# Ledger of designs, part 110: peptides against a protein of PDB entry 1ZZD

Target 1, 109 residues: chain A of PDB entry 1ZZD
Amino acid sequence: FQVVNPYLLRDLVDLGIWDEGMKQYLITQNGSIQGLPNVPQELKDLYKTVWEISQKTIINMAADRSVYIDQSHSLNLFLRAPTMGKLTSMHFYGWKKGLKTGMYYLRTQ

## One batch from the design tools (peptide; made by RFdiffusion4, then SolubleMPNN)

Design b2_p26_4_s1 (from b2_p26_4, 10 letters changed)
Fold by OpenDDE base, seed 3:
Order: C-alpha cells, then structure tokens, then sequence
Structure b2_p26_4_s1 (fold): chain B 109 residues (1-109), chain A 26 residues (1-26)
C-alpha cells in the first residue's frame, strides 16, 4: 500500500514544503493532501486519492471505455464506508450508463 | 512516462468537474 505518490512527493519537494512533519501528516491522512492549506488547488485536484474521486466519475470513465472494449476490463470502486444505499445507486447508475457487467470489485478502507 | 501520467490525472480531474454531485445514498 503506497501512501505517497512518488510524483506528488517530487512536487512537494519542488514547492519546498516537504519535511518530516509533512511526511507524518501524509501517513496519518493515508496520502491525502486535500486538507493542506499550502498546496495549490490544481495540485489537490491532480493528486486525489482513489478514495476521494467520485464513484460517478469512475463509472462514467468506465462507460466511455466500454464502447470499444470487451468485458475483460475490471471496474474497481473504492468506498471508505459503504452502505446498501450507495451500492444500490452505483449499480443502477452503471446499468443506466450501459455497462455490460456489474461492479467487478469493491474495496473498503 | 511522467507526463503521460500527469495527462491521465488531468483528464480525471476534468471529468470530475463535469460530473457534478456524486451518486446519492438511496
């Protein structure tokens, strides 16, 4: 399990904000930089963790690819705290978008 | 390599803006 993206690490060093305190912060936040006040919003958007991207976005991207690919591509969704209601909405939205297969794998933190 | 990864991440970020609100908890 990689906590810090290596490219993010380079950008933080280039910004001059990388230190031991930042390292410990990222460990406790599981690699999330969304709460850092000294990071530009553009970088926050670029380095969202898999837990911070909307499921709707992931499904939309999968649907766009599925037009030209067969069922060999897996769809992975990441939820910190899944509920039956969230799973239901994801299932029906995937169906609405024309995904031929249901959710392949759900990961929880 | 690094630029291709950045381009992919930028594409995700743009899709995120287009999507709007996430799916509801039914």
Amino acid sequence: as target 1 above (109 residues)
Amino acid sequence: DIEKIREERRAIAEKEKEVGPDLPDL
Scores: peptide ipSAE 0.282, ipTM 0.812, DockQ to the pose 0.860
Fold by OpenDDE base, seed 1:
Structure b2_p26_4_s1 (fold): chain B 109 residues (1-109), chain A 26 residues (1-26)
Amino acid sequence: as target 1 above (109 residues)
Amino acid sequence: DIEKIREERRAIAEKEKEVGPDLPDL
C-alpha cells in the first residue's frame, strides 16, 4: 500500500524537502506530516490522516448536514485506540447531536 | 476532485476550532 498521498508527494517535492530520508520518515509515521517543522500548517491541515482528524468534529459536521440530507448516509469513524467508553460516548454524542442514523462504521488503526 | 477534498479538509480544520473542551473526548 502507498503510505504517501500522491498530492502530498507532489507538494513535498515542490517544497524541495522530498528525499529518501523523508520517505522513510513518512513510512515510520504512517503518512503523518504533522511533526514536520518545514511544512506549512496549511498543508498539515490539508493532509491530515484520518487518525489525526477529530472524530468529534466529524460527528458535528455530519449532524449539521443530517438536517438536510437523507438518512442513508453512513458515518465512518476512525479511532486509533478505541475503548468501550469512547465508543459508547461517541454513540450517545452522535445521538445527542441529532444524527438520524445510529449506526456508525468504526475503523481502527 | 482534489479541490473538493481541499475544501472539505479546510472545513474540518475550521470546525475543529469550534469544538470546546467541555464536549466529550472522542
Scores: peptide ipSAE 0.182, ipTM 0.739, DockQ to the pose 0.493
Fold by OpenDDE base, seed 5:
Structure b2_p26_4_s1 (fold): chain B 109 residues (1-109), chain A 26 residues (1-26)
Amino acid sequence: as target 1 above (109 residues)
Amino acid sequence: DIEKIREERRAIAEKEKEVGPDLPDL
């Protein structure tokens, strides 16, 4: 239950698919609804977990907000299975997008 | 602000549709 967004919970109830089985499924999937066949794609897109969002998207959004990230603003990146190649790709892409300076945090699952 | 959170999630979802595939493993 703790991994379920309250709005997601409401939407699942409104769909009539919330039950004990659904609860246990979400616990085992760390809150992910991407594998549920009876959930509309629009809801799947809206309720993506931080591990399911494209890091390229996160970097693009950061670049759109500001090319300068200071102590008051930080960039958080979430990688389920980080590799040196992925980290290198993110670093150079951020550079290409004009992120001159900033502190970013890498979160791993 | 709960409404702001929903707006942020919508913005992320829309941006992700524009971006395409994620960054490669170099």
Scores: peptide ipSAE 0.283, ipTM 0.816, DockQ to the pose 0.715
Fold by OpenDDE base, seed 2:
Structure b2_p26_4_s1 (fold): chain B 109 residues (1-109), chain A 26 residues (1-26)
Amino acid sequence: as target 1 above (109 residues)
Amino acid sequence: DIEKIREERRAIAEKEKEVGPDLPDL
C-alpha cells in the first residue's frame, strides 16, 4: 500500500473494485488511477499523483500562498521527463508570479 | 497528516480547472 493514498484506498473499496489485481496494478503504475476505466473522472482528478499534476498549477498555488503568508517556502516540483525547455518555462513563470525568493526543488521519477 | 493531504489534493484539483494548459517546453 506504499503507493496508495489511504483515502483512495477507501474510495476504491467503496466502489467495490479493490482487489489483489487492483493492488498489483497500482503498484506497477506507481499509484496512478488515470488509466482505470471504472473510476469516475472526479476521483481521477482528486487522486492525481505528483507526476500528473500541472506544474503551472503548483506554481500558481505557491504564488497564492506567498501573497498572504510572509514566509518563504521551498517548492517541490515533480517532472517525469524534465527538459531544459520545461525547466526554463517554469523558472520564468515562477518569477512572473512573484516567487522571486522561492527555492525550487526538482524531483524526477 | 492524511486529512491535510486530502484537502490539499482537492484544492489542487480545483486549481487545475482554473489554470488551463501547462507551461510550454521552450
Scores: peptide ipSAE 0.305, ipTM 0.827, DockQ to the pose 0.645

Design b2_p26_4_s2 (from b2_p26_4, 12 letters changed)
Fold by OpenDDE base, seed 1:
Structure b2_p26_4_s2 (fold): chain B 109 residues (1-109), chain A 26 residues (1-26)
Amino acid sequence: as target 1 above (109 residues)
Amino acid sequence: DIEKILEERKKIAERMKEEGEDLPDV
């Protein structure tokens, strides 16, 4: 999962808003375009950073794929500011949804 | 594969619209 992928770059260029200032903005914002007023909401929805994606959704999608995490299908979770309570919530929710391994990789910003 | 990544992002975006808030801090 790239912070800035080639399609995002292309879309920003197509919008005519790509310049050195935008580049620096994205660096300071860790790739987030959510705060940009001149970007369509559709693109904001599409190009959410890993830190802006619902981990519940990620767990739901993982559960839809399999009842366990195997070598080929690893589950990576991303939290900007993890708390024990939120981690606990994710663990039990994953278990509830059928992810019986209870194993996942946690990434923090 | 970049296209696969983009498709996954589209799926995530759609699911997030259909689903409620993220998991609570308990």
Scores: peptide ipSAE 0.467, ipTM 0.891, DockQ to the pose 0.678
Fold by OpenDDE base, seed 2:
Structure b2_p26_4_s2 (fold): chain B 109 residues (1-109), chain A 26 residues (1-26)
Amino acid sequence: as target 1 above (109 residues)
Amino acid sequence: DIEKILEERKKIAERMKEEGEDLPDV
């Protein structure tokens, strides 16, 4: 699965850009929107910083919580011996500091 | 509204810089 900023997800929805294709694209792009032609550059620039912070958090989380980042898909996350319960708990996180919001985990179909 | 989005997200981004990172509970 791929972690994405919930505000980014909301913004993509509000822009009318979010669909299944976008979801799959973001998974392949490790949550980066920099390559999307239909997103305003100013929004890309803003989320560049947010994305960098979020990715750092993901890396730290991976190190501490039996989550691994796929080397071929640099920021796709995998749980060691995942269970349905673990996947459910990983679907939405609370972020107590910074964004003060949850983290969203996109799953492949 | 893109302008509204940008304004709100700027505030969040600045807050993230100031407060730093916090790992979510698993």
Scores: peptide ipSAE 0.289, ipTM 0.744, DockQ to the pose 0.135
Fold by OpenDDE base, seed 3:
Structure b2_p26_4_s2 (fold): chain B 109 residues (1-109), chain A 26 residues (1-26)
Amino acid sequence: as target 1 above (109 residues)
Amino acid sequence: DIEKILEERKKIAERMKEEGEDLPDV
């Protein structure tokens, strides 16, 4: 499965471009949106700063840089058509409170 | 709505930089 930034997931939903094809694309691209033509370049640049990295990289960086990863804000997403409305209240609350770290796991059914 | 998203994300990114949480380019 592939790790995805919670803000990225929210933004893709808000932009109305989230669908099954997008989910599969992110899985095959290791969570990278850099190749998406329907996402503004400025937003792509910002996500380079806001944890657009693989799960392994996040774990490694957390280990060597003392970055705290709150696993309680990790969510497994395997729905055919996931939306922000289907997230748990806790995960949505975390985002609303400015969750800078954390991850969602995208996986196929 | 994209402008609002960009504004909010810029603020978060700036705070991360100020707090020393800027990630290297990997």
Scores: peptide ipSAE 0.241, ipTM 0.700, DockQ to the pose 0.125
Fold by OpenDDE base, seed 5:
Structure b2_p26_4_s2 (fold): chain B 109 residues (1-109), chain A 26 residues (1-26)
Amino acid sequence: as target 1 above (109 residues)
Amino acid sequence: DIEKILEERKKIAERMKEEGEDLPDV
C-alpha cells in the first residue's frame, strides 16, 4: 500500500484536482506530489518536507513495530467525493497530532 | 483557496518540526 498524508488528500480535494487518475499517480510516485503540474510550488515545498519526514518515520515504524491498518476508518473524501469513494480503497493508520494525525494507505479497489 | 491552505499548513508543519520525528503510539 502507498501511504499518504491526510492533509495532502484534503488539499488535493479542496483544489479540485482529486480523482482516480490523481490517486493512481500518487501510488506510482510513492506519495510524492513534486511532479504534479497542477499543484502550486509553495504547496509542493511544504509537502516535500512532510513527505521526507514521513518516509523516514514509515521506515522506522516498519523496523521497530508492526504497522496496524484499520479498515474501519475512511477519509472524508468519501463524503466529499462519493464517486471517487467507489473507486478507492483506503486504510487508516493512527498517528499523533497535526500533519501526523494519521496515515492513509491507498490502493486500487 | 490556496492561500488559506498554505497558511494553515505552514502552521501545522511548524508544530510538526517542533514536536520532532518521534514515532506514533500503537
Scores: peptide ipSAE 0.235, ipTM 0.707, DockQ to the pose 0.120

Design b2_p26_4_s3 (from b2_p26_4, 15 letters changed)
Fold by OpenDDE base, seed 3:
Structure b2_p26_4_s3 (fold): chain B 109 residues (1-109), chain A 26 residues (1-26)
Amino acid sequence: as target 1 above (109 residues)
Amino acid sequence: SIEKIIKERKEIAEEMKKEGPDLPDL
């Protein structure tokens, strides 16, 4: 399953570009939006930074816990979960109210 | 608006640079 940033999903929905095709695209691209032509580059750069920080943290956590992690996963923190009704084939996981962060797992139907 | 989104994401990104992401246990 592909892990994705909940803010990313929210933004894609807010941008009106979230659909089944977008979901499948993200799965095939390991959560990367860098190749999306309809997302501003500035936003891509921000999510690249978030992704890099998250991956570093996950790697550190994996090292500490002796857990193998697929580095193809994108981890993202989210403040508010987007409406699940608009996010088909997704599981919200690891919601933390204190930081309002979490992640989603994308999968095919 | 996209401008509001970018602004909000910039703020979050800056916070994450300082505190890092809050991730679930592995």
Scores: peptide ipSAE 0.279, ipTM 0.728, DockQ to the pose 0.111
Fold by OpenDDE base, seed 1:
Structure b2_p26_4_s3 (fold): chain B 109 residues (1-109), chain A 26 residues (1-26)
Amino acid sequence: as target 1 above (109 residues)
Amino acid sequence: SIEKIIKERKEIAEEMKKEGPDLPDL
């Protein structure tokens, strides 16, 4: 499944443009909103910083959902500029939080 | 409103710049 940035989700909902189509579009764009025509450019510029929220928050969100997903489902994590050290930290934290099953796809924006 | 969204995101962006890494660099 896809974990959406909670700030982005809120903003897209507030803008009235969040729906299943938008969710699928974000998957194809690896979480990037830069190409969305219905989002103000100023907000796009802000999300160059805000897009990568707390990685712990993302992992927590995934952990909450992992209880209800099949092992065949994949978790899509989006990072702006991942390092091996950061990925290692995410791995350990994810393990601690119970993300021990399923497939994890790391994407860059 | 869109103005409120932008304002809130500006504030968050500034706070994020002040914060260190969320996870340690191992």
Scores: peptide ipSAE 0.243, ipTM 0.720, DockQ to the pose 0.282
Fold by OpenDDE base, seed 4:
Structure b2_p26_4_s3 (fold): chain B 109 residues (1-109), chain A 26 residues (1-26)
Amino acid sequence: as target 1 above (109 residues)
Amino acid sequence: SIEKIIKERKEIAEEMKKEGPDLPDL
């Protein structure tokens, strides 16, 4: 299960470039849009910040959908600059919110 | 429009910078 930044999803849809291929590409890029040629550079730069929306919000969104997450699957979260402390706090918060499956943390660009 | 998107994201980015990370770095 991959959590997509809701702003990113909206923007990609609004740009008319969201499709299955884009989704798969983002997975292969660990959530990074920096390599997308069809996204304006200014928007890429903004997403260096915006990509990390409230981690609590992301976790909440995932928790709302947790019923659809198989225990064999990990939740993929993308962090700009993950630290062990931050990962730990996210893990506990996720657990508190009912995410009983493992979370996999990826660093985005 | 792209301009609208950029404007909105710029505002959000500034807000996020002010707010900082919502989870502590333990």
Scores: peptide ipSAE 0.236, ipTM 0.724, DockQ to the pose 0.254
Fold by OpenDDE base, seed 5:
Structure b2_p26_4_s3 (fold): chain B 109 residues (1-109), chain A 26 residues (1-26)
Amino acid sequence: as target 1 above (109 residues)
Amino acid sequence: SIEKIIKERKEIAEEMKKEGPDLPDL
C-alpha cells in the first residue's frame, strides 16, 4: 500500500485529475506528484517541502521508535515489529497547525 | 480555486517549518 497525505488527495480531487489512473500512478511513484504534468509547479514545490520537513522529524525519532524510514518521495513509516496498536497510531498521523487528520492508504485493486 | 489551495498550503508549510509534524506514538 501507499500512504498519502489527505490534503494532497483532496487537492488532486479539487483539480479534477483524480481517477483510477492517477491512483495507480501515485502507487508506482511512491506517493510523489513531482512527475505529474497537470499539477501546478508551485503546488509540487509545496508538497516537496512538506515531505522534507516530515522526513526530517521522522529521522529524528527513528532511533527510539524502531522504525524503517522510506526515503521515497512520500512520507512512509514501517515498523520492524508492528502491532495493531502501533498501526492504529500511525493511521492518525498528522501535523501541527492544521494538519491533524490521519493518513490515507492507496491500494491496488 | 487553485489560488486558494496554494495559499492555504503555503501557510501550512510555513507553520511546519517552525514546529514540524506531530507524529503518533509507536
Scores: peptide ipSAE 0.281, ipTM 0.751, DockQ to the pose 0.202

Design b2_p26_4_s4 (from b2_p26_4, 12 letters changed)
Fold by OpenDDE base, seed 1:
Structure b2_p26_4_s4 (fold): chain B 109 residues (1-109), chain A 26 residues (1-26)
Amino acid sequence: as target 1 above (109 residues)
Amino acid sequence: DREEIIKKRKEIAERMKKEGPDLPDL
């Protein structure tokens, strides 16, 4: 089955960058962040040492913490015809907006 | 040590939250 690092999922949620695009990206990448550009190598190496669990399991665990994006229209542009490149770009775009505005993502319990 | 790794992970994540990664061109 497809696996994702549960600590990675937690960090993505805590960072406010967990969304539908991120979910689909991780699904297509089998939970791997190794191919993500601009993610610190130290973080990639660190997550290699953590055991993996079912991606379905971690997604279910994260269902309690929903993240909504203020720029829903912008998100739709990337999701209309999602490619791996667009999903990656959307991830980093969301991060950039989150850092700039602080309100790009709305986290709910 | 697993707990040490988890601690380091959290520290890195907090740093990333503040600084963010370099971004690719969109």
Scores: peptide ipSAE 0.036, ipTM 0.461, DockQ to the pose 0.071; fails the geometry check
Fold by OpenDDE base, seed 5:
Structure b2_p26_4_s4 (fold): chain B 109 residues (1-109), chain A 26 residues (1-26)
Amino acid sequence: as target 1 above (109 residues)
Amino acid sequence: DREEIIKKRKEIAERMKKEGPDLPDL
């Protein structure tokens, strides 16, 4: 949450692609979504410019958005040898099928 | 600026909610 823009966080949740794997990916990428496959290019272009928000503001607004995340439903995804590409593809597929609610939890087999 | 970014975000997000994502390769 410390490195994730609150608007980005909301949009990722609304897209149904927020999970523990996504969180860890963003942490390692300092909040950047540029390397994520299947994320619409319009969102990538938009959020590459959203770094003007101070870290303090990000933390405060992320705390507000935490209520939105914490109260969402959860879906567990079990993958064998998952990649971020496959993971995001699954999320987008789920979203396309109407799974627009909840947080996704990645589990490996 | 920040206000313009917020406006664009909302427009894109609402469009995405309506249209949904493209069918991905699995």
Scores: peptide ipSAE 0.032, ipTM 0.413, DockQ to the pose 0.091; fails the geometry check
Fold by OpenDDE base, seed 3:
Structure b2_p26_4_s4 (fold): chain B 109 residues (1-109), chain A 26 residues (1-26)
Amino acid sequence: as target 1 above (109 residues)
Amino acid sequence: DREEIIKKRKEIAERMKKEGPDLPDL
């Protein structure tokens, strides 16, 4: 299981932006919002030092608890030299293209 | 301050609901 910041999760839910796409993003980024575009740096800094909660807790706090993550529908991404920047870019590309329900796994060659 | 951050966050969230996230360069 992966973990995310509990206060961040609460705020995302309160703002109504907690959806399957956001959940998948946080999972792929190990609970970090540091790579999110357009998010103010002050907000990133605010959550940087807070403890994390389990992935089960993330699922329980989701605005839409009916969304199920099935690993059988996950996409495997293969990169020769993966970076956090590339991973973030690939995720948001998939999100923008409507793959908001997809789980992403990274393989290194 | 915290209140200003929350305000800015809300503005970004509303924009993201309409436009989605920006696409970083690959």
Scores: peptide ipSAE 0.073, ipTM 0.483, DockQ to the pose 0.061
Fold by OpenDDE base, seed 2:
Structure b2_p26_4_s4 (fold): chain B 109 residues (1-109), chain A 26 residues (1-26)
Amino acid sequence: as target 1 above (109 residues)
Amino acid sequence: DREEIIKKRKEIAERMKKEGPDLPDL
């Protein structure tokens, strides 16, 4: 399976930091570059994994779509280590934003 | 009206949050 985003691969090559060690590191980090000190913050922001995207951001994106559609759509939320408190907050935040179905799928890492 | 619906849902959500509502299975 593909662990490294092809665009990320290109950018890492352009930075001159791509090698076998970097590849193995990314495999162990499930494609995340957030922990790399030699990567510009701009790239870190660009290549966030689904586990690194703010739950609120995901909900906002879903809410934006929901404003213009009458049919309900499923919302998938991705959390690395959710707590009951976080799940509750996410649920009601989605409700506040006017989501029709709210959170249907929760996936954890 | 979409805005009215959203407003009502916000109010309901805040009330339910304070009361400790049951959550669906995730």
Scores: peptide ipSAE 0.008, ipTM 0.184, DockQ to the pose 0.034; fails the geometry check

Design b2_p26_5_s1 (from b2_p26_5, 14 letters changed)
Fold by OpenDDE base, seed 2:
Structure b2_p26_5_s1 (fold): chain B 109 residues (1-109), chain A 26 residues (1-26)
Amino acid sequence: as target 1 above (109 residues)
Amino acid sequence: DEEKKDREVIEEVEKEMEELLKKLAE
């Protein structure tokens, strides 16, 4: 599984580049947009520090699990162990502090 | 309840992260 920041999703939609191809690209790149030439550098800078570094780690470690926070802040957690939960929660806290919203769930399998 | 346990973990971690962020902001 993979999680996408809702603001990133919004920005990609606003740019008119969100589609199934982009979805698959993000899955392949573990959520990174750094390699996309059609994305403004300002957006790359914005999401790099808050999202990408921790996201890659979380996705790799929790590939067989799922975590979702919707717009109403309803929490759906499927974690294998408390340690995984701690790492995931730290990642989510970073997002919460910066962007204050839920996440979009992407299925990788 | 597994979900309740997970929420408790999240709350604990959020508290810890808040403290760390305050420290880094000094």
Scores: peptide ipSAE 0.020, ipTM 0.316, DockQ to the pose 0.074
Fold by OpenDDE base, seed 4:
Structure b2_p26_5_s1 (fold): chain B 109 residues (1-109), chain A 26 residues (1-26)
Amino acid sequence: as target 1 above (109 residues)
Amino acid sequence: DEEKKDREVIEEVEKEMEELLKKLAE
């Protein structure tokens, strides 16, 4: 089980470096961005403890956007006009349905 | 009831996530 901090994901998108290659990299690196040359050091320092967020923080952040990674499988979900409750419900529904063994990506549009 | 089902899903995931996080912290 791997967790990519939703805010980190947002920042990567804002930097314009989020793509399929980045996704695969995070899978192979257990969510770590420390080895990425195209990521500012400030961002690396900020998210040094991405893997150490509390359950409560993970759940709260999942209401916005999140990436859960396990093995190399992946599923992307995009919602255009979601509510926080709907996002949370859909995210956790995916988790319950067995996406624990894959990557589940939820993002608002 | 959809809301009830949603709550049940969330509670289950919260429990599983908590257990997983505990294992990872050991």
Scores: peptide ipSAE 0.014, ipTM 0.256, DockQ to the pose 0.072
Fold by OpenDDE base, seed 1:
Structure b2_p26_5_s1 (fold): chain B 109 residues (1-109), chain A 26 residues (1-26)
Amino acid sequence: as target 1 above (109 residues)
Amino acid sequence: DEEKKDREVIEEVEKEMEELLKKLAE
């Protein structure tokens, strides 16, 4: 399922641009707001997806949290026995490591 | 306790995020 950064959601709402169309746009863009002309550049700099982060950051995040990340089409996190708390922690841990917008798909295996 | 450690990580990130957003609002 899709995971959205709560701060990104807040900022989009504050800008008055959050609606069903925006939601669908983000799905097609894997959560990226970089292509939106009506979003301030400061917010674009703040929020980056897997496409704007280094491979080193991704590897470090995966190693630290024992996470498998599929980069083929989107950022997918695969966990063997996840809990909601652990998943939330991983999302924010990704931010701490440099993954700003973070996860797009969350899957269990 | 893993849950406690996870909560600490979340709180640290949230604090950092709020500080950054505050700077942007100046």
Scores: peptide ipSAE 0.016, ipTM 0.274, DockQ to the pose 0.130
Fold by OpenDDE base, seed 3:
Structure b2_p26_5_s1 (fold): chain B 109 residues (1-109), chain A 26 residues (1-26)
Amino acid sequence: as target 1 above (109 residues)
Amino acid sequence: DEEKKDREVIEEVEKEMEELLKKLAE
């Protein structure tokens, strides 16, 4: 999953430019908004850091784990039951830690 | 016991994500 700053998501939503296309763009650009012409420079300066966490293993263990927006101002969370085990708990512990630090996880549809 | 702990972690993560998403959508 691509980890995204929740305040960045908020700002993009407030600008009215957050949609499925934007989500896919961020994933492709590893969370960078630097190349977006419709984003104010002040926001580009504010959000310089990118953090990506590999979720290959957790994706393999869970049928579907995704956070996405399907409308201009609505976010949806879809989580399916994963296989229980030590690896699963480790991944979700890391996920939980990310959430507590204000991180969202984006993935392609 | 281990399975129960794993399930509790998952449920907490899901709950927190739902709350954050709701706040962002409002």
Scores: peptide ipSAE 0.015, ipTM 0.279, DockQ to the pose 0.058

